Peptides against a protein of PDB entry 8HF1. Designs and how they scored, part 110

Target 1, 320 residues: chain A of PDB entry 8HF1
Amino acid sequence: NVMLYATKPTEVMVSFPHQEQVLTVTRLISAEIEKFYVSLDLMNIGVQPIRRSKSLQCLRDPSKKSFVKQLFNDFLYQMKEYGIYAASIAIISLIVEFDIKRRQAETLSVKLMHRTALTLCEKIRHLLVQKLQDMTYDDDDDNVNTEEVIMNFSTPKVQRFLMSLKVSFADKDPKDICCLVFVERRYTCKCIYGLLLNYIQSTPELRNVLTPQFMVGRNNISPDFESVLERKWQKSAIQQFRDGNANLMICSSVLEEGIDVQACNHVFILDPVKTFNMYVQSKGRARTTEAKFVLFTADKEREKTIQQIYQYRKAHNDIA

## One batch from the design tools (peptide; made by RFdiffusion4, then SolubleMPNN)

Design b2_p17_6_s1 (from b2_p17_6, 7 letters changed)
Fold by OpenDDE base, seed 2:
Structure b2_p17_6_s1 (fold): chain B 320 residues (1-320), chain A 17 residues (1-17)
Amino acid sequence: as target 1 above (320 residues)
Amino acid sequence: MPTYTEEDLLELIPEPP
């Protein structure tokens, strides 16, 4: 029962400027995805046999088109919310997924659909990497993972998040750190994980201090579609975090009741707190005596966020 | 880059009035 913990964490807010940095590259990428959706809608994939998995509930679109659109929509969200550097990592995850789906395709039409999606992802990757390289004098791929490139090509939210990690954890003992980072979407976990790996590697004060892991919440979607690899990886990541081999865990807000995560001293909420349950569950993980619960808000939404937190505090005190 | 302190970034959410 996560609600009954007596220790109230210190609740803090990090404000960031709301800059819709509409880069030319982001507009071009969005337009290419929109053109692809028109082409995708015209593709005849045929009637796919409904795999009678016993769990009737996940009628995944038998055409698989909805899943392709979902991945690109999640990519567009990540590019908008976290910036083009995060998008350069997110696109690799799409490339991997579409290559797997292309190889697993039972029909030529489905294989062609995933191939076309993959070709678009490769084009998007090239556009993103080229834009990241515009700040580097050297054409070497290794030079895009600097602290400067990460910061300059991240949204103000991500910049403030990275700065908050640096000031909170620079030169600390790794054993004294137990950090959770909550994000709204499952795919954001992997994107922010990749970004943090590169940021930590480029930031001397965080090298050997922070060891990140990520976990994707189990969607209530049929366990038949979770790869055995994803399940093994989730178990390993949780175990590494429990054993102290990882001290920062990135989680989606869809942590179902029952992932036994240890008490943490830091909880970062990178995305807006949308529900009272998310507030209580995430805050309830910050249980050490000096625990911090860190919220991120746009400056324009600061007052609205404060008022929402006051409502959640009141509601929580009425239940406790 | 300006060296931000923890206090510069982490604003305490006040108690409701």
Scores: peptide ipSAE 0.439, ipTM 0.890, DockQ to the pose 0.788
Fold by OpenDDE base, seed 1:
Structure b2_p17_6_s1 (fold): chain B 320 residues (1-320), chain A 17 residues (1-17)
Amino acid sequence: as target 1 above (320 residues)
Amino acid sequence: MPTYTEEDLLELIPEPP
């Protein structure tokens, strides 16, 4: 029970300007996804067999349409919350997922549905990459992975996050760093991981300093979606982080009670703290007074965030 | 880009009054 430890990290806040990235490309992508939803609703995929998994909790949509919509809704969230650069990484995860689903399709109608979704993802990827290339002279995909492109096509939240990492860790000994980055959504872990790999590789001061890993919480949803590969990856990532071969771990709030992650000297909360449990569990990873617990807030939500933290501190002190 | 310091980015959340 993480609640039993008096955690006294230094709580800090990073404010970012609330800028709605109203880019023409993001509007176009959103409109193409909405058109696809109309088309998807008209698709006759037939009656799908209800695979009753023994665990009642996997409401697998027998139609598989809700799952397709969920992935695109998660992508739209990544694009909105983290920016176009992050979206260019996030779309790759959708491409991989829909290609797997297309290959695993038991019916021609389901195969066609996933093929149509995949074609849309490829179009979206092209639109995103083309927009990233507006700042590059070369049509090479590797040239879009510069510090400048990453920063310019990231939301203010992500910009401030990357700046905070650079300032906090530039030219430090990698052995002295134990960093957690909490994100709300599972798919954000992979997206921010890919972004950080490219950012660290493009930033000399962070090269050989930060070695990121990501951990996707065990989906209580579908044990069948946890590929043996994802489980192996999680186990390897945790082990690398324990062994000090990785010093930054990106994780979703689903760090279930029982992932024995060591005490960290930095905990970044990239997304809003929505619950007291998330606050206590994430803060409970920063166990020393020298440890930093870093929150990100929009400037307009600063006071609300502070008041929420005060309520959580009070509630934590009443239990401790 | 302006060189931000840690102090420029990381604001201490004060103790509740």
Scores: peptide ipSAE 0.438, ipTM 0.890, DockQ to the pose 0.790
Fold by OpenDDE base, seed 3:
Structure b2_p17_6_s1 (fold): chain B 320 residues (1-320), chain A 17 residues (1-17)
Amino acid sequence: as target 1 above (320 residues)
Amino acid sequence: MPTYTEEDLLELIPEPP
């Protein structure tokens, strides 16, 4: 019985400069969302049924208003953490979601609320696209998807992530690549997926090398909120990654015990590792010889990140 | 843009002292 000693992955860190530079457009968008929240609080949409979920400490106020605020708060987070280019992709997901909710509205007041949210999203989209076009000589929407525009309108974290992908995978055989990218939030998966599609298409060294997919973790809340379409997409994305038709998978949760994902040679953690469980489960996917486990940290948080990893290594060795 | 190498971007997390 040769106990295959699982080779421990090489743990590496990518540092990025902390840039506090708030663009004027980001301030304008934030101010428009805050004005909208004041207006939203004044809207009478009637009494909404409170679904008490017994199992989760987060009282999701099932109020249709709380859901609208959650989507805009998640958008503001993505704009801050990933930049204006990522925000231009993220806003499209809000537009689609508010249009669906507008069509499904049972009352005129709820329909008007979702219509007002949709109108704000279209205004935000216009402000973002206009800012991306300031670097292009041509007003054509297609010219905003260049490597230069993506890099210049991304945060330092996203810039270093894209650079790390380029240096790690340029001109490699697609069959030799099995990469996982972990992000904290569900909506970030689709946003970073759209950003990566455009970046790979604009980068000749990656265009025929990386084929990305994304998978949203199962909603811990209820299988009833996962559309049949989302479950089909998740199953298809996993199958494409197993068949080698995709070699980079973006995930918002550690794939629960029982998703047999192939032995990965690269695991990128794009957002901060907040829990020991996230550390162990994500690191446990890097199983090939010479596998890399890549963390991203702000330069100012480098020492704190190293100390956190030492604590997680110690705790992991005490259990193993 | 400065051409970063893999070594310039990927810093090994040292073993604890």
Scores: peptide ipSAE 0.432, ipTM 0.889, DockQ to the pose 0.780
Fold by OpenDDE base, seed 5:
Structure b2_p17_6_s1 (fold): chain B 320 residues (1-320), chain A 17 residues (1-17)
Amino acid sequence: as target 1 above (320 residues)
Amino acid sequence: MPTYTEEDLLELIPEPP
């Protein structure tokens, strides 16, 4: 009986200082969103017709106001957790979504609601880009995508993540890299992907080394909301990662659906590990002999994180 | 920026005592 000692990955932790980014621009943006919520609550959009094909949508958000608030709340979370640079990418996704919803709107009141949301997103985009340009002498939009600007306008967590990628992968053979990056939320996958593309392009040591992709889990809430384009993108991204045309995959925790991803040598957990299942599934992807399982924690939460990992290790050893 | 090493960033999570 060769006990196949499951090759336990090396578990490592990256600590980052807890800094509240007290920027005037972030306060201004938050205040503009709050003013918008007050105006949104006062908007009479009427009773939305419950269409049988949309019954699940209409039951969950008959006013369509909750969905608008959710997108802005997700943006505010992104700005807080990942920084202004990440927020400048995240806002583009809101612009695209609200433009789609505006075009699909069945009533003038709903069209106006999405138009007002879109106008706010354009204002937020301008405020973010202007703030990124404060460090650049040149008015060229390309100058905001430098390593320096990305680092200075990212949270300490994102700074330490980018530094960890640079140290781990600088000047390595792309074929020797199979990296997973786990994030908590679906929208974070695309935001961190856009940030990584710009960071890799601005970092010579990584430019020909890392080829990122992102994968968003299926929306279990309604398959009708997944655009045919999103489903095609997911299939293509997974295939590129299997074929070695991409060597870094950003995933939300929703990899529960048994997406057969190859054995990886690096697994980064960018957001806190909230469940034992997430720990086991993500760690179980680090299967090479020299595999690293990298956790990110605030310095203030370091001890709590270590204790949580010890509990998960114990529980995992009791099942194995 | 200070050139951080892998050792400066990556702390090994030890086995529980």
Scores: peptide ipSAE 0.435, ipTM 0.890, DockQ to the pose 0.792

Design b2_p17_6_s2 (from b2_p17_6, 6 letters changed)
Fold by OpenDDE base, seed 2:
Structure b2_p17_6_s2 (fold): chain B 320 residues (1-320), chain A 17 residues (1-17)
Amino acid sequence: as target 1 above (320 residues)
Amino acid sequence: MPTYTLEDLYEPIPEPP
């Protein structure tokens, strides 16, 4: 019962300016995805063979188009919320997913749909990488994964998050670190994981200090769609975090009840706290002495965030 | 880049009045 731990973490807030990164490239990418949705709606994928297995719902034609749109909508969210550098990592995950779906396609029409989606992802990837390269003055080092590039092409939220990690953990003993990072969406876990790998590798003070992992919540809707590989990865990531081989875990807000995660000294809430349950569960992981519970908020939403936390504190005290 | 401290980044969430 995570609720009953007596140690209250220090609750802190990190404010960031709400800058909509109005880059021409982000507008172009959004417009290309919108054009693709129009084309996707016109695609006749036909009646998919109803495989009699319990996974019936995701085999229907609407579900395949809906899944493609969901992935691009999640990408657009990541690009908006985390910036174009994070988007360059996120698009690779879409490329991998659509290539798998293209290879697994039982019909030519479904294969063509996933191929068209993949072609769009490659175009988006090119536009993003080109924009990341535009700031590398040195012709010779095509390395878009520098601390400078990551910071410059991240949203103010992500910049403040990375700064918070650097200031909190620079030159510390890895054993003294047990950090959780909560994000709202499943796909954000992998995106932020990829960003952190590159940031840590490019930041000497963190390179041998932070070892990140990620865990995506189980999608309760269809256990049959979770690849055996994803389930194996989740188990391995949790075990590495328990064994201390990883000291930073990125989680979606849907921590299923029953993931026994050790007591942490830092809990970062990268996305807005939308539910009382998320507040209690995430805060309840910050249980070590001097544990920090860190919230990120836009300056414009600061007061709303404070009032929401007061309501959650009150509700928590009424149950305790 | 200015070297931010934890104090520069972290604002304590006050107790409700």
Scores: peptide ipSAE 0.496, ipTM 0.904, DockQ to the pose 0.793
Fold by OpenDDE base, seed 4:
Structure b2_p17_6_s2 (fold): chain B 320 residues (1-320), chain A 17 residues (1-17)
Amino acid sequence: as target 1 above (320 residues)
Amino acid sequence: MPTYTLEDLYEPIPEPP
């Protein structure tokens, strides 16, 4: 039994400048969402029947005002943490979700609520696309998907992440790549997936090298049909990654639940490592020879990040 | 764009003292 000593991954840090890109468009969008929240609070949607699903998980009623606010709060988070280019992709996911909820609405009042949310999403999409077009001579939405536009309208964190992918994987054999990207929120998985598709397509050195896939946590909010589609998608995404048909997987905390993923040579932690379990589980996927475990930190948080990693290393060595 | 190397981007997290 050659115990292949699982070579400990090389732990590296990528620092990025803390630039609050306070774009005028970001302020306008935030103000429109706040105005919408005031209008939403005044909206009478009536008493919705509490579907007592027997599942002990507090199935948030997707028709509730709180769910609508959660989606816009998640959008505001994507815009802040990843930039306005990522926000232009994130808003499409909100449009799709609110259109599904509008069609599934059991009451006229709930249907009107989702319609008002959709109208706001369309306005936000227009404001974002118009801002991305400031760098393009042509009014075509497809012209905003260039490497230059993606880089210029991404946060410094996302810029460093994309640069790290390009430098790490340019002109490599796709079979030699097994990459995980960890993010905090479920909606970030799809947003970063869409950004990566456009970035890879605009970057010749990564075309036919990186094939991304994403996996999101089960949406316990809409139990039956959405959960079946999400479960089918998750199974398909994992299978594609196992078969080598995808070589980059974007995931949230879903891998914490013991999803068997192959040994990877790169693990990127795009968001702060908030828990010891996240550190151990994500690092434990970087198990190949020369595996890299890559953390992203703002320059101002660099020392705090290093101290947190020392605490996690110590705690891991005390258990091992 | 400036050609960044892996060495320009990746700082090894030092071992604790």
Scores: peptide ipSAE 0.500, ipTM 0.905, DockQ to the pose 0.799
Fold by OpenDDE base, seed 1:
Structure b2_p17_6_s2 (fold): chain B 320 residues (1-320), chain A 17 residues (1-17)
Amino acid sequence: as target 1 above (320 residues)
Amino acid sequence: MPTYTLEDLYEPIPEPP
C-alpha cells in the first residue's frame, strides 16, 4: 500500500558504446596476473588452521589463495568495466589489503605469498601511472588527476556517467542534490569514490556542488579491526549524507540490509540491474518530485535492458 | 569536448506498450 503513493521517478537510460579498451598495458597486466596465478598455485603455504568462526558466512578460504585471486579478479573486472584511471585507484586498495595481510601473516610462507602479490600490485600501479602520464609533461602522480586524463582513460560507461553528473549538477545548489550511485561490487564503491573525488576537484563546475561518500556493505567476514573501521566509516558516511554534508552516495547492495537512506532526487545505476529486488529498492529511493532513475547500458544491450525493465515494472505492478 | 545536454545523454524509457 505505501508504494502506491510514491511519485514514480522518471526512468531514463544512458547508452554507451561497447568499446573494449584494448590497450597494450591492459593485456600486459592481465598476462602478469595470469603468470602470478600459476606461481601462486605452485606456492606451498602449508595447511592453514580452519578458524571456525561461528558465523558460517565467513568461510575464509583456509588456503588464503582464493582470496588473493578474488582481489585480482575484482581488479581485472574494474579495469575492464571502468578503465585504466579507475584501475589506478583500484590497485591501491589491493596494495593496502596485501600489506595488511603480509603484516598479519602467521607463517613465513603466507607472508611471502602476500609479499609477492604486493610486488605485483606495485608493478601494476607503475604500469598504470606510466600510461596515465603519457598525457602529462610531468612525472608527478598528482598531475594525472585532471578532467582530461580521467575522461580519456575511463571506459565509455564511466565517461557517460561523469558527463551525466556534470550536466545534471553543474553550478547547482548542493542542498538541492540527493544522489545515489549503485554499483554491483563493494570494491567498486571505493574505486568510483576515488575517481569522483579527483574528477570533482578537477571540474570547477562541481567542486563546491558535489560531495561524495561511499558505503560498502558490512564485511561480515572479519570481526577484526577492519570491520570496525568499515562500520565506523559506514556510520559516518550515512550520517554525513543524512545531514546534507554529503549529497552523493556510492553504494552496492547496502539497501538490502535495511539501511535507512533518505529520499533522493537522482539514482544512478552504473552497473546492470541483476535482480528485481535491486530494481525495486534502488528505484524506490528516487522519491522526490522530478526524481530521476538513470540506467547505464551498452548500445548492444539496450533492447535487452529495456525488456528487463519492462519485466520488472510488470512484476512490481503485480505486487502493488 | 562537445557540450552534452541532458537530452543528448538521457533517453526516456517509455511505458511498456
Scores: peptide ipSAE 0.503, ipTM 0.906, DockQ to the pose 0.797
Fold by OpenDDE base, seed 3:
Structure b2_p17_6_s2 (fold): chain B 320 residues (1-320), chain A 17 residues (1-17)
Amino acid sequence: as target 1 above (320 residues)
Amino acid sequence: MPTYTLEDLYEPIPEPP
């Protein structure tokens, strides 16, 4: 019985400067969303089924208004955490969602609500694209998808992530790469996927090296048509990664116990590790002899992150 | 842009004392 000693991955940290540089465009967009929330609260969309949570007397907003606010709050989070380039991709997902909800609207008032949200998304898209174009000195090159534009309009966290990919994988054999990228939120998964497609295409050293795919965790939400398409897409994405047709997988959830994913040589944790389960399951995917487990932290949170990893290491050794 | 090496980007997380 050769006990294959599971080689523990090398745990490394990438620090990034905490820059609260709020661009004028991000302030304008945030102010337009807040004005829209005031208008949305005044909209009469008729009687909606209120799920009473037993504990809080507050009349929860109609599920339809709450969903609209959730999408814009997730957009604001992505713009803050990943930058305005990532936000220009994220806003397209909101446009698609609000157009679907507008077409599925049972009442004129609900249809108008989703149309107003869609009009705001188009305004936000124009403000973001205009700001990306302002850095292209050539008025004639509408190509906002250059390495320079992506880097300059990304947060320091995303800049360090892209640099880590370039330095780690430049001119390597695609077959020697098995990379996982973990993000906290479902919408971040699609946004970072779109950003990586454009970055890889604009970076000659990565263009034929990295083939990204993404996987969103199983939505326990009702079997809507979207949930069936998403389940089919998830199965296809996993199969492409198993077949080696994709060598970088972006995940918004820890892959449930029982998704046999190949032994990965790199695991990137792009967002803070919030739970012991996330730490153990993500680290447990880095199984090659030279596997790296890479954490991203703001410089100001470095010591707190190190102490959290020590607690997780201790808890893991006490169970093993 | 400064050419970062892997050593410049990746700080090993030390073992607890």
Scores: peptide ipSAE 0.496, ipTM 0.905, DockQ to the pose 0.780

